Peptides against a protein of PDB entry 2AUS. Designs and how they scored, part 189

Target 1, 323 residues: chain A of PDB entry 2AUS
Amino acid sequence: ADIKREVIVKDDKAETNPKWGFPPDKRPIELHIQYGVINLDKPPGPTSHEVVAWIKRILNLEKAGHGGTLDPKVSGVLPVALERATRVVQALLPAGKEYVALMHLHGDVPEDKIRAVMKEFEGEIIQRPPLRSAVKRRLRTRKVYYIEILEIDGRDVLFRVGVEAGTYIRSLIHHIGLALGVGAHMAELRRTRSGPFKEDETLVTLHDLVDYYHFWKEDGIEEYIRKAIQPMEKAVEHLPKIWIKDSAVAAVAHGANLTVPGIVKLNAGIKKGDLVAIMTLKDELVALGKAMMSTQEMIERSKGIAVDVEKVFMPRDWYPKLW

## One batch from the design tools (peptide; made by RFdiffusion4, then SolubleMPNN)

Design b2_p23_5_s3
Fold by OpenDDE base, seed 5:
Formats: sequence, structure tokens, C-alpha cells
Structure b2_p23_5_s3 (fold): chain B 323 residues (1-323), chain A 23 residues (1-23)
Amino acid sequence: as target 1 above (323 residues)
Amino acid sequence: SLIDEFRERQRRLRERLRELLER
């Protein structure tokens, strides 16, 4: 999310018809919900699946999915994609995560030694997935991007940690405890970030959702539920983007691959095989796909398949067929 | 302390969930 991506313009004369599509900020409330993602503050206790089931019940939804499992005891940022946006969670699964963790040491350790040893866990670590994970229990490397110690009180260590997707903080704390020679366990854990979703004004509780849905359905006040749901485009902010001509939108919305002539502008640094978001000139998400060319190839070539379209989000009727 | 605030925040989230499930 924090990586500034350069935007390269391929067609500076491309215009968009303001009558076509539904920009993220101009969707009617029902349509906004159909293409929405909730930045949920997951409470500790329930599974991520139970929380998704509750959201579906609260908001009277047929489908929803979460942007990466939080263990039952873990609180904080759980992106929940709604209805037609449900599949956007695939963009969030590989995204970096941040946590605040409370580690409890099983013996006394000098603060200077705690700080020194925890700093050694920045970088590449070897982990084995927990027994309860859906992931095969094979040893794998994971990146710890940073560890920030917030407070040390005797045997209690509060710290912030930025990690690669699928890093297990419980396992990290266990290994820190072993390196300290006394052992340790995870007392509390909160996720503070999942890709573009963080602790900010968009973070809502299950209680907030109950109240906001009531205000909409019983009182006719849509403002609260509208603010509680982010457009699905939020869930792809961290991906490289390709913006396409109005004439290409309907074809991609029908599941056609994006060809090079349809590109108006794109982010720098796209590689073949990257997950990319295909956007309209109004910043509407059309589809997710796999880049079949680099950014440079998409600029230099006049023809060919630029993106293999994997998941279409945009309805087929938002833009006219111009073929 | 930040540790106490963090524990208290986790406690409040558990309480709010209980209240929601009792409705």
C-alpha cells in the first residue's frame, strides 16, 4: 500500500464518458454494498468464518469472504468483502500484515538483551505452519520487515511487527523466547494492518454494523452504513494498476483478455506473472488478472495480450459494447 | 502503561461481543 508506483501514460488523449459506469464515490447505497469491503475490527473469541457469517446475517447478504484468517483469540483488522466483491479477497491474501503483540517471557531477561535479540529477528526467518492451519506443515522462509518494541515491563514485552503474509506471530514469539533462553508465549495479539486496510476512521465493529444497518432500514439514514463500507477498489490499492479505454471495458467485463491497444496508462514495474488490477479511467475495478507482459512491453508493443483476465468484478452493462 | 491500555482494549472488545450476542 505504501509503495508509490509511477504512472506511465500511453494515451494522453483518451477521454471517458461521464454517463458510463459507477465510480466508487457515486454508487447508490445498494450497489455500494454489492461492491463493498468492510474494514472490520474483529473481536477476540470467534473465528474469522463465524464473524463473516454474522456480517452476512446482520447485513442480509448472500455472500461474503475475508481478506486473511485471524485466529479466534486475535483481534483487529479483518477486511470482509461483500456480495459481488467477495472474490477481491484474493488481492489481500498475499498483502503484508502488521500486528501489535504482547509477549510474555517465562523468565527474567535484562532489557538490553531483549532489545538486542528481538532486533536479530528482523529479516528472513524460518517457520513451520501451526497444526491448526490449512497450510501444509512444511518449513518456509518469511520476511519480518520490522520489529518496534513499544514497552517492556519486566517479563511483558509489547511490540509492533510488520510481516510477510502467512508469517505466524505465535511462532515468532516462541522462537524469540528460545533465543532469549527463558522461553516465551503470545499473551495477546491484534492485527493493525492488512495491506491497504489499517486502524483508521474506516475501522468498524460488528456492533457498529448492527446499529448502522438499523439506521438505514428503519430510519432511512444511509450515511452511516455507506461510510462503514469501503468500495471494493480499496482492496486493490496496493496492486499495480492498468487503466483502460472505455471501448475496452465491456469486453473485459465479458471476460475477454486485455489487449495492448486498450491500455491508456499503467503503473511502472509490472512484471510478467504479477497480479494486476484493470481499472477504468474513473478508477472503477473491472477485473483482476495476471500480467502477460512487463510494463515496458505494454508500452513498446502495439498488439498482444497484456493481461490474462482471471476475475471479473464489473457488471457487463455498466459500459456499452463498442465492438 | 501501553501494555495496560492494550489489555484493556482487548477486554472491551470481548465485552462488546458478549453484549452483541445477548441481543
Scores: peptide ipSAE 0.529, ipTM 0.935, DockQ to the pose 0.829
Fold by OpenDDE base, seed 2:
Structure b2_p23_5_s3 (fold): chain B 323 residues (1-323), chain A 23 residues (1-23)
Amino acid sequence: as target 1 above (323 residues)
Amino acid sequence: SLIDEFRERQRRLRERLRELLER
């Protein structure tokens, strides 16, 4: 999420009509909700699905989805995409995640040994998914990007860990405990990051949502609920982006593939097969798709399919049909 | 300690959820 991607401009003269579309910061409150994502502080206890059901009830929504399951006992960052934005969670499923974990050791281990062994778990690890996982119980590799020990108190080890999507922290702790020779278990776990969503001022509770919805509906104050809901575009900040001409927007919004002539600017380092976000010049999410070309091919070629459009988010009427 | 603060934060989140479900 923190990788600043270079932006390559292909058409420096491309302008956008200010009358077309609804930029993320200019959506009426109802439309903002329809294209919203909540950075929810999931409490420990309920399932992620129960919490999504509660949000739907609180905000009177037909649809919502979450950006990656947290176990019932796990708290913290759960992105919840609302209504028309529900499918944006697919951009978050493959995103890296950060946790703070409390590990309890089943025996005494010198602190130096704890630190040394935990450092060996940075990098590629082999995991078996737990029984409760919808994933087949096959051994698989996962990346641990970093382990930061925050505190060691006897047999209690508090640590921050950055991991590839679908890394099981409980399994990591079990393997650390085995490597230490004493065994270990996960006492507490909190997710502190899911892609672009982190513990920051945008993190809200279920209580906040109840109160903020009430302030809007009963008192006419929309400010709180507006701040509590992020635009769906936040859920794609970590993806490589392609910005398109106004004349290409309606075609893509109708499900047409993006062709090379429609590109105004794009991120460097796009590879064939990458998930990319197709954006307007106003930073509105039009669609998600699969790159059919590299960045270099999209620059050098005059024609061809640049992106296979898989999921459209933008309504068909926000931009005029110019074809 | 950071461990105690972390445990207490988790406790408070459980408590607040209980309070919400009792409304």
Scores: peptide ipSAE 0.526, ipTM 0.934, DockQ to the pose 0.833
Fold by OpenDDE base, seed 3:
Structure b2_p23_5_s3 (fold): chain B 323 residues (1-323), chain A 23 residues (1-23)
Amino acid sequence: as target 1 above (323 residues)
Amino acid sequence: SLIDEFRERQRRLRERLRELLER
């Protein structure tokens, strides 16, 4: 997620009209909510779907969706995209995850052995999805990016783990327990990261949302609810971006594919088939799409379809039709 | 300990949820 992508400028003279669009920082509160994502601290107990249903009731919303299921017993970072932003959660599904896990060992193991064995689980692991998973129960490889042991207290091991999307921490702990020879289970689990969403000052509880909504509706205080909701653009920060001319925005907002002449600047390292975010010069999310060209092809070519537009977020009227 | 803090945080989140559901 933290790959700093180089920005290649194709048109250094391209300007944007300040009267067009609604930059993330300039949205009225109602519009900010319509294009918002909550970094929710999901409590342990409810399903991710139940929590989304509660948010919809609390905030009086028609639509919302979550950026990747947390099991009922798992707490922490659950991105919840609101209203017009609901479909942005698709960008979060492939994103890396971080967890803090409490593992309980079923026997006594020397600390040095715990540390040594857990380090061997960094890298590629083979997992079988649980029976209750919506995913086909085929053996699959997953990446464990890092394991950081935070504390060992006898049979209790607290650790941080960075993983590829769809890695099962419960299964990881089970395999660690087998490798230790004593067995283990997951006592507690918290997600601390989901792509660009982290356990930071933007993390809010269901209680915070109740209170902040009340302050807005009853007291006219927008500040709290505004801070509790992130712009939808945050949900695409980890994606490669393509910035387009003002003259191309309305066409893309109508569902037209992005053509090469519309590109002002783009990230390096885009490959054909990558999910990309199409942005305005004001860093507004226009659409998500599939790259039909590499970065190099988008630079070298004068024409052609650069992005197959799959999901439009921007309203059709924010920018004028110039065709 | 970090383990105790982690357990306590999980407990508080469960309690807060209960309080919210009782409102």
Scores: peptide ipSAE 0.530, ipTM 0.935, DockQ to the pose 0.826
Fold by OpenDDE base, seed 4:
Structure b2_p23_5_s3 (fold): chain B 323 residues (1-323), chain A 23 residues (1-23)
Amino acid sequence: as target 1 above (323 residues)
Amino acid sequence: SLIDEFRERQRRLRERLRELLER
C-alpha cells in the first residue's frame, strides 16, 4: 500500500463529466454502506465468520465478507467488505500483512542469540498450512519481509512481523523456537495491517458500530457511521490501477473487457497476469480484472484486450452507454 | 513494559467483547 506507483498518462486531454458516477466522497450514506469496507478491530475470541455475521446483524446487511481470516484468538485489523463491495475482499486476500506477536520461549536463551536467530527468519521460509485451513496442505514458501523485536523480557519476546499473505505466525514462532533449541509458542497475536488497512483513525470496534448505527437510525446522525465505513476503493489502494475514459466505463460495468483505447492513465510495473483495479477518472472502482498486457504493452499498442474483467462493482447506470 | 501493555490491551479487548455480548 505504501509503494507510490508511478502514473503514466496516455491521454492528457481526457476529461470526465462531473454529473456521471458517484465518487467515493460523494456517496449518499445508504450508497456508501452498499459500497463500504469496515476496518474492524476484531476482538480475540470469535471467529472471523462470527464477527462478519455480527456486523451484518448490527448494520442490517444482507451480505458481507472479510479480507482474510484471523484465527479466533487473534485480534486486530479485519477488513469487512459490505453488500455490493463484498467481493472486493479478493483484492485483500493476497495482500501483505503485519502482526505484533508475543512469543513465549520454553527455556532460557541469551538475548543476543534470540536477536540473531530471529534475524535469520527474514526472507523466504517453508511452511505447511494448518489442518483447519481451506488451503491445499502442500509445503510452500512464504516471504517474511521484516522482523522487528520490540521487547525481550526473559522468555517473552514481543515482535513486529511483516509477511506475505498466508504466512502462519504460529508456525513461524514454532520454527523460531526449534532454531533456538528450547521450543516456543504463540502467547498472543494481533494483526496490525492487512494491505491498505492498518491501525489508524479508521479502525473501529464492534461497540463503535453498534453505537454509530444507533446514532444514525435513532438520532439521524450520519457522521459517525459514515466515518466508520471506508469506501470500497480503499480496499484496492495497494493494487496497480488503470484509469479509463468515461466512454469506456459503461461497457466495463456491463462486463466487457477493457481494451487499450479505453485507457487514459495507468500505473507503471503492471505485468501480464497481475490483479488490477479499473478506475474512473474520479477514482471510482469499476472492476477488478487480470492484466492481459504489461504496462509497456498497454502504452505501445493501439488495440487489444488490456484487462480481462473478472468482477464488476460499479452499477451499469452510473455512466451512460456511449457505444 | 511493552509486553505488559500488549497483554493488557488483549485482555481489555476480551472484556469489552464479553460486556457487548452480555447487553
Scores: peptide ipSAE 0.527, ipTM 0.935, DockQ to the pose 0.831

Design b2_p23_5_s4
Fold by OpenDDE base, seed 1:
Structure b2_p23_5_s4 (fold): chain B 323 residues (1-323), chain A 23 residues (1-23)
Amino acid sequence: as target 1 above (323 residues)
Amino acid sequence: SLIEEFRARQEKLRERLEELLKR
């Protein structure tokens, strides 16, 4: 997931005006919040929607959204996009996930057999969504990228698992238990990664948010709340990027599709149909859209629609109209 | 053990939430 994508430069002479826009590192605190994403440590108990409602109350926000539902009993990484950044969650929904799970076996199994059988669940698995999911209950294939056993203590198995979006760990554990012949259930589950968001120094609790908001509003100390909120650009780090000319920014911010002449540089390996992030030369997120060309087509062609713009984030006034 | 630490961390998050909801 953290593979640095190659950057292909189309226009090496393209400059950016330092007076235009608001780079992620130069946003005033109020503007930083308006374009923010919290890497929340969701506690076990509440729904993801209840937690989003609490964040809105704590931070006095009109809008927020989460980057992929965690079940009530599941803790850990829940990206919460704020205010004008709320729609950036669409970039996180298809992103890979990592979990740490505690599986409890319903019988005694030799450790070597546990290890051997769990390794067979790396790769493609067939799942049916549970009744409680809003997802249509059809059989579907999902990828398990890796399983790492952390500890085995009798009937308790702690493991790390990397999975494709919408893989059900509870169902995986049930199938592992069947393959072991004794049955199993999910005792505890924590999400440790959601795309670019992981367990790191940016992970904050609801308590941290209460305290940090208080320090800002009552004591005038903005440092803590500033650090607790990531720029919305963090939520698109895993996407392929296209960087555009200053002259193209205002048009895209008004909802115009990106045409090939507007491209300054782009990542290698973009395919037609990919979700891409349109960026300024200052690494500001302008919009998300669907690639209408491959990287190669965007290099070779002089004209045409490169990206069908689906969601605009940049305000219309950050860059001047130059058309 | 890592299992005990993992369980303890989950419980600590529950306790902290209960404390927050009482405020």
Scores: peptide ipSAE 0.548, ipTM 0.938, DockQ to the pose 0.835
Fold by OpenDDE base, seed 3:
Structure b2_p23_5_s4 (fold): chain B 323 residues (1-323), chain A 23 residues (1-23)
Amino acid sequence: as target 1 above (323 residues)
Amino acid sequence: SLIEEFRARQEKLRERLEELLKR
């Protein structure tokens, strides 16, 4: 998520009409909600689906979806995309995750040995998905990007861990316990990061949402609910981006594939097959799609399909049809 | 301790949820 992507400009003279579209900062509150993502602090106990159902009731929404399941007992960062933004969660599924975990050891182990063994779990690990997972129970490799031990108190070990999407922390803790020779289990788990969503000032509880919705509907105060909901564009910050001409926006919003002449600027390092975000020059999300060319091919070619458009988010009428 | 703070934060989220479910 933290990789700064270079921006390559193809057309430095491309301008955008300020009257077209709705930039993330200029959406009326109703439109902001329709294209919103909540950085929810999921409480431990409920399923991610139950929490999404509660948010729909609290905010009087027809649709919502979450940016990757947290187990019932797991708390913390659960991105919940609202209404028209609901499908932006697909961008968050492959994103890296961070957790804080409390591991309980089933025997006494010297602290130096705990530290040494846990460091060996940085890098590639082999995991089998749990029985209750909808994922095929094939052995698979996963990356552990880092393990940071926060505190050791006897048999209790608090640690931060950065992992590839779909790494099972419960399985990691089980394997650490086996390597220590005493066994271990996951006592508590909190997700502290899901791609661009982290523990920050944007993290809100279900209670905050109840109160903030009340302030808006009964007191006419929009500020709190506006701050509690992030623009859907935040959910794609970690993706490679392609910025397009105003003249190309309406075609893409109608589901047309992005062609090379429509590109104004793009991130470096796009590969064929990558999930990319198609943006306006005002940083509005038009669509998600699959790159059909590399960055280099999109620079060198004068024509062809650059992106196979998979999911449109922008309404068809925000930009005029110029074809 | 950080462990105690972490446990207390988890418990506070449980308590808050229970309060919300009683409304």
Scores: peptide ipSAE 0.548, ipTM 0.937, DockQ to the pose 0.836
Fold by OpenDDE base, seed 4:
Structure b2_p23_5_s4 (fold): chain B 323 residues (1-323), chain A 23 residues (1-23)
Amino acid sequence: as target 1 above (323 residues)
Amino acid sequence: SLIEEFRARQEKLRERLEELLKR
């Protein structure tokens, strides 16, 4: 769910200088790429790392990273953060995911029983990470937010599933098959959402990237490659935000922690320990950090560290030092 | 069927990748 977060204004008189920074929609194409994220339609077959390597070759990039591994056989939404935006993927790792899965049952089961049992898998499930995961193979709970059965054809069950980050759909299908008493396996899997990235007009293929890069470099047409790359700010849309005054931007861009006097507005419901995006009044991503206060504490307090700045994205020179 | 369309979409993505790798 796109959680519409309430915005609390602390300083209603705070203005921003239009001459400072580079708003997401006003970046020159080279700068847009340097701070970009591709909503890639990953084909089945390659690893997520191979696909990232191909994007780097296609676009002549030094760095890129993906917003959460898709297994080789899994297709669909793979956010790929580029160059200076590469580390924004850390915002996408904890984000919810949606998949469409084709489950094949190993025996005949009445449709009503399939529907009933699959509904029982909505909520908290116990999973063990697969052997190939970089994560310690400890049993852990994961939330299944919803299961929507799209079609049942004999032993084939097509369903949509919304899950907490790091839920293994293959393991879910295995457990559903066990609960049905016949066993099951994952025949096909597609990721349809990764946080703010979904199947929409921003979804592009590797072919699209090849063609669009060619149109830019050979024909001078930047429009296609510009549309194929989202601003890095897209990758933080799902995070709680804190908007800061212009006079605080350069300090945060230099790696200083955000203090309470720098806050102009903020989302409701921030808790201590939350990952938050520090934004300019022009919706430019300055940094990611850990909230050291709740929203309420940030409103009530006049002083103190609001955010421990973990990762700066904004260049130091986009805003002047006003201290 | 939605299942057939889903399979066909997956296959089309495989074919497109194979075409890309041959260039």
Scores: peptide ipSAE 0.547, ipTM 0.937, DockQ to the pose 0.842
Fold by OpenDDE base, seed 5:
Structure b2_p23_5_s4 (fold): chain B 323 residues (1-323), chain A 23 residues (1-23)
Amino acid sequence: as target 1 above (323 residues)
Amino acid sequence: SLIEEFRARQEKLRERLEELLKR
């Protein structure tokens, strides 16, 4: 998410009609909700599925989905995509995660040894998925990007950890405990980041959502509920982007693949097979798709399928057919 | 301590949920 991707411009003369579409900051409240994602502070206790069901009840929604399961006992950042945005969660599943964990050691260990051993867990680790995981229980590698020890108090170790998607922090703590020779368990866990979603001013509780929905429906005050819901485009900020001509938007919104002539600008470093976001020149999400070309091929070629469109989000009528 | 603050934050989220479920 934090890597500023270089933007390569193919057509510097391409303009967009300001009357077409609904930019993320210009959506009426009902439309904003239909294309929204909540950065939920999931409480410890409920399942991610129960929390999604509660949000649907609170906000009177037909559909919602979450951007990656948190275990019942785990709190913190749970992106919940609403209504027409529900399927944008597929962009969040592969995204990196950050946690703050409280590890409890089962014996006394010198602080210097704790620090030394935990540093050795930065990099590639071998994990086996737990029994309750929907993932096949095969041994797999996962990346630990960083471990930051926040506090050590006797047998209690508070640490921040950045990890590849589908890394099990409980298993990491178990392995750290084994390496320390005393054993350890996860006392508490909080997710502090899921791709572009982090602990910031957009993080809201279930209680906040109840109150904010009430203020909108009973008092006519939309400001709070508007701030509590992020545009679906937030959920793709970490993806490489391809910006397209106004004349290409309606075709892609109808499910046509993106062809090279439709590209105005694109991020550097796209590889064949990457998940990419197709955007308008107003930064509206049209679709998610699979890159069929590299960035370099999309620059050099005059023709061909650039993106195989997997999921359309934009309504077909936001942009006119210009073909 | 950061550990105490972290535990207190987790507990506050539990309490708020319990209050919400009693409504």
Scores: peptide ipSAE 0.547, ipTM 0.937, DockQ to the pose 0.825

